Peptides against a protein of PDB entry 4M9S. Designs and how they scored, part 86

Target 1, 135 residues: chain A of PDB entry 4M9S
Amino acid sequence: SRGLVGVECITPYSYKSLAMALQRCVEVLSDEDRSALAFAVVMPPGVDIPVKLWSCVIPVDICSNEEEQLDDEVADRLKRLSKRGALLSGKRMPVLTFKIDHIIHMFLKHVVDAQTIANGISILEQRLLEIGNNN

## One batch from the design tools (peptide; made by RFdiffusion4, then SolubleMPNN)

Design b1_p22_5_s1 (from b1_p22_5, 12 letters changed)
Fold by OpenDDE base, seed 3:
Parts: C-alpha cells; sequence; structure tokens
Structure b1_p22_5_s1 (fold): chain B 135 residues (1-135), chain A 22 residues (1-22)
C-alpha cells in the first residue's frame, strides 16, 4: 500500500519535520484543492473510500446538478491531491477510491478548524443515512 | 477527543456504505 500507514514518529523532531513538510505541500495547493484536503479529515484513515462517498463531504461551489458531473469534479480534486506526495492514495480498480493515511489524518486534525471538522462530520452522517434509505 | 468520538459515531454507517458501494 502507498503512504505512511505503517510509519510512526518516534521523536518529536521527526513529527515537527514532517508537519513542516506537509504545511509546505498544503501552501502550494489551490484554494479549491486545499478545501478538499481539509474535509478529508472527516474520513477514517486507512480506508479505501469510493468517490461517491467522498462527494458527500467535498464541497463543490458551482457545478451541474447532474450527479455524474459532481463525482467527476470531486474525483479531479482528489486525483490532484494524490499527486502531492502522500496526501492521498488513489486506486482505480475495481472502482475508483481514495484513502487518507494515518499520518496525514493526524496532521489535519490539528490544523483544520474545529467547526469545519464538526460540520463535515455532521453532513457526512446525514448524507450516509440518506444514501442508506434510498438503497 | 471530540473529533475521535464523532468519527466513532459515523464509522458503522460509513462501513456499511463502503460495502454497498464496492
Amino acid sequence: as target 1 above (135 residues)
Amino acid sequence: SEVEEAMARTRALLAQAVARAA
């Protein structure tokens, strides 16, 4: 598997260095991609999540009302994030999924606004329930 | 933490959704 799933920081120095490197990666992102990364914190780390479920929390400002176009927009953002080191890991087969690793998730928990995290989790729960009712 | 507790509450729902979407 890709990413830093099995990596543990043994020293505070290692953690600080990694955090600084991640911050640099975040700073070069577009506003839209940085927003998408922020909301990735609401997903559990180490799980391959289908794009359909990512679309429950990744904000899309202006797009068509067609579901397929929404998923495509989300997928494009997640693909760009997956090209930035270990921010996300993508898998195309059997279905397109993306995964956030534990280290990145831990980083985001400390840098993303608490209210944003709370809102994202609330929205995720609501939309998951709706999906469950419709299926 | 609050974030960890909130994530725990949604984990079961997410697991079911992932299984259905797979």
Scores: peptide ipSAE 0.326, ipTM 0.850, DockQ to the pose 0.037
Fold by OpenDDE base, seed 5:
Structure b1_p22_5_s1 (fold): chain B 135 residues (1-135), chain A 22 residues (1-22)
Amino acid sequence: as target 1 above (135 residues)
Amino acid sequence: SEVEEAMARTRALLAQAVARAA
């Protein structure tokens, strides 16, 4: 499999080439990592998002609903994605965050199922409200 | 777009949550 190094979207053609490269990167992901990447589309691009908030939308299969375990599993998936080139950018200190860039986000908006995007946004909004009300 | 409009509705909530979680 061929990875994605440093690419830029300068022209429509450049974007097309980038999309092709990204598609190849996506195809070699595991099902669970690919799913995580799909749901990353619900996050605004260019924003450092704490793992806690990523856990609101990234689906994981864990034995417990404990938040600590959930966050750890989500973090592991996001870390793997961040190692696949430009898919995500991680920041470890002072708080572990991940960011999706504009180009990757734009790619995902066109390849992720529309209903998945809509549902993900709805879930995010719901859980953000719950977090806010429980503070 | 529909996606952008839907996301816009959550931006304020997300920003607030990010600030609290940081």
Scores: peptide ipSAE 0.325, ipTM 0.851, DockQ to the pose 0.034
Fold by OpenDDE base, seed 1:
Structure b1_p22_5_s1 (fold): chain B 135 residues (1-135), chain A 22 residues (1-22)
Amino acid sequence: as target 1 above (135 residues)
Amino acid sequence: SEVEEAMARTRALLAQAVARAA
C-alpha cells in the first residue's frame, strides 16, 4: 500500500530547501520505516506520546501469540526514525515516549497520501476507543 | 495514568481536526 506521495511532487512547504532534504531522507528509508513515518502524521505534534499509543497506528505484522512484542517492535522502528535527523525525538524517562515536532508534522501532512491519513486516523480513533473501554 | 491522559489529548485533537475538515 502507498503511504507517501512520490518525491517528485511540488511541496507547498514554507521551507522548501528543508522539504527537499526531508524528501531525500524519506526516500532512503526502508519500506517499513517509511510506512511508520507516514502514519506518524496522525499523531498530534509537540506531544510526548507513549509507545503504547504509537502501537495503535504503526503497522506491524505479528503473530497472535506475539502481542507482548508489539510495543518493542514499534519502539525499534520509532528509534530508527529518531536517529535520522529531526524526524522524531525520543524520551526514555519516566516513560518511553516519542514526539513529532510541528515542522516535520507539517511536512508529512502535505506529502503523505490523503487516504493513508484518513485510514490512520480512523484506525487510531477506533483503537483508542477500544483501549478506553477496556480500562 | 500518563497513557490515559495522552489518549484524552489525542482524541480531543482528532475530534477537532475532523470537525475542521467537515
Scores: peptide ipSAE 0.215, ipTM 0.764, DockQ to the pose 0.025
Fold by OpenDDE base, seed 4:
Structure b1_p22_5_s1 (fold): chain B 135 residues (1-135), chain A 22 residues (1-22)
Amino acid sequence: as target 1 above (135 residues)
Amino acid sequence: SEVEEAMARTRALLAQAVARAA
């Protein structure tokens, strides 16, 4: 299935060096990559998450509904994020995974709209249940 | 917080999914 629709971000952190640096990183992202970053907040920090599971929450509206292509598009977005201020950490072996660290996650919890976070988590839960039932 | 509580509800499911996808 396809990812979520686009979301908004808030900028409450303007006074601390770390927050300022993160804001700059976010501001220079494309709309699509910024949206992907926003939904990264629904993942628990410090956990290596396979791309397949990231695809449950990362918005994708360009590629086809073919699962292989969806995963590739999600992976590309996550790769770009990993190269922008280490917003994510990628690992290729043994499985292609991405991880959000605690600092970035804490930042996102405060700058991403609360309703968006809640919706994203709800959708993640639903899709995880579907995956569990099909496996 | 509401976010933390919601996140906690998905942790078990996510852990299982990660294990299956790994």
Scores: peptide ipSAE 0.326, ipTM 0.853, DockQ to the pose 0.034

Design b1_p22_5_s2 (from b1_p22_5, 10 letters changed)
Fold by OpenDDE base, seed 1:
Structure b1_p22_5_s2 (fold): chain B 135 residues (1-135), chain A 22 residues (1-22)
Amino acid sequence: as target 1 above (135 residues)
Amino acid sequence: DEVEEAMARTRKLLAEAVRKAE
């Protein structure tokens, strides 16, 4: 299964207006969307990443193990995040991708638990290796 | 450190995966 238990980030980050705005955006998210945002920190900023690869780290706890369903659920979460302005940027052509901007990534690096980041990276690496071995 | 090294490996793997997924 590519599912992962949801993890929320701790965001006492309120120094600048941007940080405050981001904090506000985070606070209004559902628990699931907030968890998705937290795990976005493991992705390199500024890179358009296909949904399939996002699904390697975005936690899913209620969907089936079917890849199509997982990708759809992940896409929905990422779409919601992208609608919150600066959190993510979506691109539909040529394929559906999402990217995290540098400023958001920097924000997350400071508010997401260090162990969560480390675990997320490990999980991503493992799953990418599995994908590579199956191709 | 271990985390940075892991991140570097992951970035390489991701780049390849992205290429294949496009």
Scores: peptide ipSAE 0.331, ipTM 0.852, DockQ to the pose 0.032
Fold by OpenDDE base, seed 2:
Structure b1_p22_5_s2 (fold): chain B 135 residues (1-135), chain A 22 residues (1-22)
Amino acid sequence: as target 1 above (135 residues)
Amino acid sequence: DEVEEAMARTRKLLAEAVRKAE
């Protein structure tokens, strides 16, 4: 699976009820980590998702088509997010997975650009179909 | 093997989630 390359995400922070505490955490993120967080909105909340599937939607600009390198970069971004106000929850055993919380997901659903969400969903669907057909 | 099993379960759930989001 390949991630989204060269995709920019617009993330306004206007949902006041959840944004007050979370906005500060989001603002201090790097552009890359903030973009990764934005695309986490396309994942179902409360579900442990393997890194390989995260790589379907997390935008990464890498020169290599090596899947392992892509997964490593995605994993590093998700790990950083998990350390920032528990934006994500990670598990190492038995498989490295990350999960978005319901509260965070609700926040992102309101602050991430609608077109970005739609595009992310479309890409995820396409990538999942490709993975399924090749197995 | 463990990874593939986890992915199989996740793919099924994600397929459903994508349909609901559209």
Scores: peptide ipSAE 0.224, ipTM 0.773, DockQ to the pose 0.023
Fold by OpenDDE base, seed 4:
Structure b1_p22_5_s2 (fold): chain B 135 residues (1-135), chain A 22 residues (1-22)
Amino acid sequence: as target 1 above (135 residues)
Amino acid sequence: DEVEEAMARTRKLLAEAVRKAE
């Protein structure tokens, strides 16, 4: 199975001009989109990542979404994030991918709870190994 | 940095997964 059920935590940080602007973007997000953004920190910045791999770490409530809808739900969340201050960059061709920029990644690395980051990375590694063994 | 170290461990796996997802 793919996906992650987890809780994110945004911690206080110093208010530089860029950080303040990003904080405003985060504050207007829904809880679900904010959670998706938090777990985006586990992806390497500057890399176009296919949606199916994003689905390894973006939290989706299994009680509200069927497994067959996982990729679609993840894509919708990532798309919304890409429309909010370009938190992500989407690319549709040849495969739907999303990329986190270094600046956004650096921001998240300092505001997302350390345990959330650690858990997300652990899950990503596990899921990647599973994918590798099944292909 | 713990995050950077962890990302380094997964980078090669991710690269392979990206290739297979294309």
Scores: peptide ipSAE 0.330, ipTM 0.857, DockQ to the pose 0.034
Fold by OpenDDE base, seed 5:
Structure b1_p22_5_s2 (fold): chain B 135 residues (1-135), chain A 22 residues (1-22)
Amino acid sequence: as target 1 above (135 residues)
Amino acid sequence: DEVEEAMARTRKLLAEAVRKAE
């Protein structure tokens, strides 16, 4: 299943102004959105990534087995994150994509636990291989 | 199409990113 429990994050940079600001942004997120943000750490920063590829790593607690519905749910989560300042940036043209900025990515690397990152990478790799094999 | 091309490019980038992140 792709359902994952929300991730709680801590950082040794809690007293730094940037980290504090970002933590405040994260704290007001829903558990689902916070989890989605956590797994954004596995994506390369500064790259416009299609929703289809985001769906490889974004956890969805309740979703249809239909791929289009999964993408829609993922897109909704990413859209919500994009509305939270600089967490993500969305682009609709020519293709709906989202990207994580370098500063946010750096923050996540220090906040998200290593096991979560490792799991996310593993999941992404597996899903990408599946996509590659199906094409 | 544009989506397929974007996916292809991103897949390559992601594969590289995965290798670097390990």
Scores: peptide ipSAE 0.231, ipTM 0.779, DockQ to the pose 0.023

Design b1_p22_5_s3 (from b1_p22_5, 7 letters changed)
Fold by OpenDDE base, seed 3:
Structure b1_p22_5_s3 (fold): chain B 135 residues (1-135), chain A 22 residues (1-22)
Amino acid sequence: as target 1 above (135 residues)
Amino acid sequence: SEVEEAMERTRELLRKAVEKAR
């Protein structure tokens, strides 16, 4: 029986106060960065996710024909989000990854539009299957 | 919830993809 060490994240802040603070942080984001943050809700919290997989769900308006350019643009957006406090955490080594925290994820589940979440999950699933078939 | 169920369906696919991408 692998004891799931429940990391009790004892936040000293009330949920309401934290939500208000997060809402203010979200409001000052650009439309593009806010959209990227919204789609982060489809990722499991607490997992370091490579940029390639983030690119499966983060919308980019200007499609560069090169896959490498897409990943770079996604990475830039995620980097900006990571600089906004606890929204995301980035890790550069050994591979560039980003992680959404459990608290942020819970917040997003409540504020992101249900249709956006559903679409994001659908897109992620489809693209993951495609990646699996091409490897 | 429907969202939770949908997320659970993609978890295994994502786990495998993350493992391959590392």
Scores: peptide ipSAE 0.337, ipTM 0.853, DockQ to the pose 0.038
Fold by OpenDDE base, seed 5:
Structure b1_p22_5_s3 (fold): chain B 135 residues (1-135), chain A 22 residues (1-22)
Amino acid sequence: as target 1 above (135 residues)
Amino acid sequence: SEVEEAMERTRELLRKAVEKAR
């Protein structure tokens, strides 16, 4: 199955204006969208990544195991995040992709648990290898 | 950092996967 168990992130940088602004944006998210944002840290910044690959790390716990439905749910979450300021940037053409910017990525590296990041990267690598072997 | 090193290890795999998934 694709995805991970959802997690929340906590910022230690509440004294910084940028961090405060981002914290405010994160606080108003739903639990599921906040979890999706947390795992976005696993992706390299500045890269347009197709939804299929996002679905490898975005938590989807309460959804069908059907791949198409999983991708749709992930896409919806990423779309919502892209509408929240600069959290993500979406591109619809020619293929639907999403990108995390360097500033947001840097923020997430400081507020997402280190073990969560490490595990997420390991899972991403494993799933990418599986995709590569099967295609 | 540990995170950066781990991400570097997956960059090439991700690049290939991105190209295939487009």
Scores: peptide ipSAE 0.340, ipTM 0.858, DockQ to the pose 0.034
Fold by OpenDDE base, seed 4:
Structure b1_p22_5_s3 (fold): chain B 135 residues (1-135), chain A 22 residues (1-22)
Amino acid sequence: as target 1 above (135 residues)
Amino acid sequence: SEVEEAMERTRELLRKAVEKAR
């Protein structure tokens, strides 16, 4: 099945200005959006990634198993994250893509559970292989 | 780090997938 179980982010950087700002942004997110942000860490920073590929790792368990609906739900979550400042940046043309900033990525690498990151990367690799074999 | 090594393993696959998705 597509997606992973949602995870909470806990930051030890309570007194670092950048981390404090990011922590505040994370704290006001819904559980669903916070989980999506957590799994954004599995993407390389600074790369415009199509929504289809984001859907390989963003946990979505609310909508139907229809791929189109899954992609739409992922897109909505990523759009909300992009409205939270520098968490993500979206590009509409030529294809809808989202990019994680290097600073945000570095933050997430330290605040997201290591096992979650490892599992997320493993799942991404598996799903990318499946996509490659089906095209 | 383990995270960086794991990320590197998927980089080429991701590159190819991005290219196909465009």
Scores: peptide ipSAE 0.337, ipTM 0.857, DockQ to the pose 0.034
Fold by OpenDDE base, seed 2:
Structure b1_p22_5_s3 (fold): chain B 135 residues (1-135), chain A 22 residues (1-22)
Amino acid sequence: as target 1 above (135 residues)
Amino acid sequence: SEVEEAMERTRELLRKAVEKAR
C-alpha cells in the first residue's frame, strides 16, 4: 500500500454560494474519495499532473504494492472526483492527467486540516525526491 | 517516452511548488 490513512475534509465552513455547493459535494463523497480530494490541495492549481505523480500523495491503504494497481486505483478515485462538479478536470491524451482548478484549490486550503496539508506537502516532497534519484 | 518527459516537467514544477508552500 501507499499514501496515508484517509483524512476527511473539515465541514462545515462558511463561504460564498459556490463554496457551499462545493462543501455539499464533498459531504456526499465516499470516505476514500473525500480523502483523495483532501490531498489534492498539495498540488499546484492549473497544472495537468500525471496519475503517477498524483499517486505520490493520494492515500491508498488496501491496494497491493504493484505500481500498476496503485495507479489504477488512484486514477479511479480522481475520475470519480472529476465527475463531481468542478472538483477536478481530467485529460486522457496524450497522457492521463488530472488538474485542480484555482478556485477548488483555494477552497481546499480552507477546509482541509492544516496538519494534513503540511503532511501531504512533506510526503510529496519526499516521494518526488525519491523518484528523482531513480532517474 | 512522452510519459517520462511529462513526468519530468511536472516533477520540476512540483518541486518548486513544494518549496514555495514551505
Scores: peptide ipSAE 0.223, ipTM 0.763, DockQ to the pose 0.023

Design b1_p22_5_s4 (from b1_p22_5, 9 letters changed)
Fold by OpenDDE base, seed 2:
Structure b1_p22_5_s4 (fold): chain B 135 residues (1-135), chain A 22 residues (1-22)
Amino acid sequence: as target 1 above (135 residues)
Amino acid sequence: DEVEKAMERTRELLRRAVERAR
């Protein structure tokens, strides 16, 4: 199923040093990649999450309802984020997974709109339940 | 905080989903 509608994150300069650096990284992202990063906050930090599960929360507007297209688009966004160093960490084997670090997660909790986080969590819960029922 | 509480609710569901997706 299609992901969330794209949302921009709020990036106030509330931190020194590391947080400032992270904010700068966020500001230079495309709207799509920034939105993807924002919704990464709903994932628990330090866990390698398969792309299929990321697709439950990453905002993607695809022309078709094909899961493969959704997963591919999500994967591309996450890959771009992983190239920005500490934003995400990807693994290709045994399956393609991505992980958000604790530091990044903590940052996002403060800069992503609270309602966006709440909605993202709600949608994640719903979709996880649906996946559980269908498998 | 409320975010942390909400995230905690999803942890078990996510754990199971991760296991199934592997």
Scores: peptide ipSAE 0.340, ipTM 0.859, DockQ to the pose 0.034
Fold by OpenDDE base, seed 3:
Structure b1_p22_5_s4 (fold): chain B 135 residues (1-135), chain A 22 residues (1-22)
Amino acid sequence: as target 1 above (135 residues)
Amino acid sequence: DEVEKAMERTRELLRRAVERAR
């Protein structure tokens, strides 16, 4: 069965229209959800990332120091984002994961503050190294 | 750009972390 490689021809016009639609979606988010979406730019697009790894970069202000509460709050934010059109896609089995699509990731690279991106990458690197050393 | 280079550096670490979390 030769899978039809659907050549998605993304025209420049389609990109501009999509960017406008995405901007409107971002504007109606809460401050907390918008912040979570901003930090999603540090993740590689097209990869199913476990919630535990998302918790390394998603800022949470109100959660107690309990690790379980942190993951739950992060999961709730990511779930809300996944319900807002194509911002994120979630998978529940076998492990709860979230994925950012290439088009959303490309949008975020252009609209998220450069310092936020740099800080997010630094935090992610640090947390990943810590996880690797503690196991 | 600098962002792309930084993301490339984290890619391998993330790949390993994802594999361990499965």
Scores: peptide ipSAE 0.342, ipTM 0.858, DockQ to the pose 0.037
Fold by OpenDDE base, seed 4:
Structure b1_p22_5_s4 (fold): chain B 135 residues (1-135), chain A 22 residues (1-22)
Amino acid sequence: as target 1 above (135 residues)
Amino acid sequence: DEVEKAMERTRELLRRAVERAR
């Protein structure tokens, strides 16, 4: 599957407290990692999701012809995000998974562009259907 | 395969989530 083209995300959030802290965390991310975080909003919060399924929505500008390289690149991005405090939580066993917290997810719903969210959901649905049919 | 089983479970959850988000 060809990687999704990265979308720039603007975070216009003016809340004091947790939201302000999260905004600062987002602002210091690279454009690539910020884009990955933006598309994380389409995932259900509190669920450990395998990297392969994250790859359905995480945008990758440099697509190798090999699907294995796509998953590795996505995993690297998610790992970087997981090191940024509460943004994501990674688990290695039994399968490498990442989870978005409810609070982070709620924050993203307010700061990620509505069209980006809609597009991400559409892409996820399409790719999930494709995966389901190939089995 | 444990990975495949995990994917299947997650796939169902995601499917439901997408439907609810509509």
Scores: peptide ipSAE 0.236, ipTM 0.778, DockQ to the pose 0.023
Fold by OpenDDE base, seed 1:
Structure b1_p22_5_s4 (fold): chain B 135 residues (1-135), chain A 22 residues (1-22)
Amino acid sequence: as target 1 above (135 residues)
Amino acid sequence: DEVEKAMERTRELLRRAVERAR
């Protein structure tokens, strides 16, 4: 999918400068990190989500199908995003988790490709059901 | 909002998954 839209769009923010700053932050990301950020929109804001669940929606091309390697690669991407201001907040203890901020989530809802959002939600639902059935 | 509606449908599944993953 296309991920994030590269053009200025109308945002619900009263602070246009914030939206512009966020757009610039997105533009300097690698394609992989930008894609990961796009799919972060499918997570509810303000919730500490374990890396295992992030791996359900973050697209990663790995040579191995091992879950541990997938989680590590996802964690690395999320860690990079967490260093970009308020994009994500990470916690190491007691479990490695990442949280999307409400402001960032609202921004992403408007700038991420609609098909990407729809696909991400569908994938998340499917993976959550699979996890539930396996436990 | 279609996104919010879709997110709401998955919220309970996510909640349970988060608890199991902790």
Scores: peptide ipSAE 0.341, ipTM 0.859, DockQ to the pose 0.033

Design b1_p22_6_s1 (from b1_p22_6, 16 letters changed)
Fold by OpenDDE base, seed 1:
Order: sequence, then C-alpha cells, then structure tokens
Structure b1_p22_6_s1 (fold): chain B 135 residues (1-135), chain A 22 residues (1-22)
Amino acid sequence: as target 1 above (135 residues)
Amino acid sequence: MLEEIRAALAATTARLAAAIAA
C-alpha cells in the first residue's frame, strides 16, 4: 500500500483527525508489529531504506545470528505494516526497501515514548558501526 | 546512495536526540 506522501497537515484539526485515524490503525496491530512501528521513528522519512538497515533497529528474537534469517523476519513485519493502510511503503525492485512518509513519521515523533526513541538511536548507532567495521 | 542514507540517518537521530534532551 501507499503512504500519505501527498497529504499535508494544513490545519490543527487535520492533524488531530489524522492522528486519531492512525491511532486506530496502531491499536489493531499485534504487540510485536506495534513495537516495530515504534522503532520506525528513528528512520529518515521519505527515504527508501533497505531491509538490512531496518534490521538494525527493529528488535527480533531469532534462533540464529545469520543475516538472512534476521532480514526475512524483519521483512515480514514491515510487510504487515505496509499492508495496514499507509503506515509504510514497500518496494521490491531492484532491492527490497521500505519507506516511512513524513506524515507518519511526524505522528510517531509525538506518540512514541522518549525512552524507546533513545534506545532505538543507541542500537542503530552501535549496529551501524559494526557493519562498517565488517566491511 | 549508501552515503546519502547514512547521512539522512545521522541527521534524523541527531534531531530526535536533541528533542528528547529538550
């Protein structure tokens, strides 16, 4: 599904109405999908992000440390989010990526707990350094 | 492309960190 890229919050009412609609979408998510959505707040809006980078922030409990297994599980969560209205936009070709739009990102910035944001930033920075050192 | 993404990530996290601290 497509994000709300073309939607603008031109009035406080528009923002509030959109926030209420998004809140209802969030309420029907599973706990793990809701958690994944929360950590999407650390991603830059409007940018197609490869699944590999999403896996740096989305917490996944897997039995193996293999990258392919991690990426598959993360991709499944992101796919579910992309099918729930306009939460994320997925693109398969040439590389599987997901993108959060500016409106959704702005919503998350206001509703996601500060500690969750801080944790997401810390984990992302740590894992990015690890990726850089391994390459 | 990767450099651009890394730059965008850094900018976003910096803004979020500043917002949390304020």
Scores: peptide ipSAE 0.489, ipTM 0.892, DockQ to the pose 0.035
Fold by OpenDDE base, seed 3:
Structure b1_p22_6_s1 (fold): chain B 135 residues (1-135), chain A 22 residues (1-22)
Amino acid sequence: as target 1 above (135 residues)
Amino acid sequence: MLEEIRAALAATTARLAAAIAA
């Protein structure tokens, strides 16, 4: 099958067709995976982000407060997203990271609700502060 | 690498915040 290439849009038509294709890809996701993808909008495109930082914004409901369990659940969601074409790309070694491409990020910037973006930013900043204080 | 990631995060969130406020 054809893969999504990470090139900038040449024409408005190309962008529109790409957006429609991505919408169809997103609509088949589970609610949890789609939510995780939405919060990926706060991540810088083209940067390999460790799972620990993803866990700062991806909402997860776990019984235990163990960090390992949180990271594992987040990683599983991100892995599923990475198997959906160019939504995300994962890297196992040396540290498990995930990256959102610029094209996907540009798409999310326009389709994700403003309140979700605001919440993601707020949560990320809060968790980063906590991590910084503990380290 | 972590410092670059933190800087990139800050820049991205700042741009997003400005965009949704406008």
Scores: peptide ipSAE 0.492, ipTM 0.894, DockQ to the pose 0.034
Fold by OpenDDE base, seed 5:
Structure b1_p22_6_s1 (fold): chain B 135 residues (1-135), chain A 22 residues (1-22)
Amino acid sequence: as target 1 above (135 residues)
Amino acid sequence: MLEEIRAALAATTARLAAAIAA
């Protein structure tokens, strides 16, 4: 397994139309997909991010520690998220990437707790270092 | 593109870190 303990996104802005709509989308997600979405907050909005980099922050529980399998699982989660309206946008060509839009990112910044954000940043930095050392 | 993404990641995490530290 890798990543962080799953989180649930809850907005205190229940009377704001945007927040309400997004909250409804979040609530119907599985715990794993919701966690993946939460950690998307550390990604730069509006940027097509390769799955390899997403795998640095998306928590995955798989039997194998092989990087290839981790990336595949992450891709599956991100694909599911991309099916939930505007949560994510995926591109398959030329390289599989996913992008979080500014609106969703703004939402996440307000609903994901500070400690989770901090942990996500730490994990990202650690994984990037590991990737860098192996390349 | 990868270096640009890395830079964007660093910038985003820096902003987030600053925000949650306040």
Scores: peptide ipSAE 0.486, ipTM 0.893, DockQ to the pose 0.028
Fold by OpenDDE base, seed 4:
Structure b1_p22_6_s1 (fold): chain B 135 residues (1-135), chain A 22 residues (1-22)
Amino acid sequence: as target 1 above (135 residues)
Amino acid sequence: MLEEIRAALAATTARLAAAIAA
């Protein structure tokens, strides 16, 4: 396994149309995809992020530690999220990247609990150190 | 890692860390 498993996004957001729509989108997600969405809060909004970097924060519960398999699993989750409204925007060319919208990011900042955010930051920083600054 | 992405990541995590600490 990689990352944190079983972390959920909890929404105390106000009942505005946009918030309600986003909440509805979140509610229909699987537990794993909802967890992935929660950890997307640590990503910079509006930036096309390679799957490799997403894998630094997206929790994956698989037996294999092979990077290719982990990246594929992360990519699949992000793809599913991108099919849920405007949660994420995927780009295949030139490399597979995903981008979180500013509005979605702002929503997540309000609905993701502080402990999850803190854990996500810690995991991200740890994984980035493992990758190194040269890659 | 691309410098722009690294900088964006650092900036975002810094803002989030500050927000949850407040």
Scores: peptide ipSAE 0.500, ipTM 0.896, DockQ to the pose 0.028; fails the geometry check

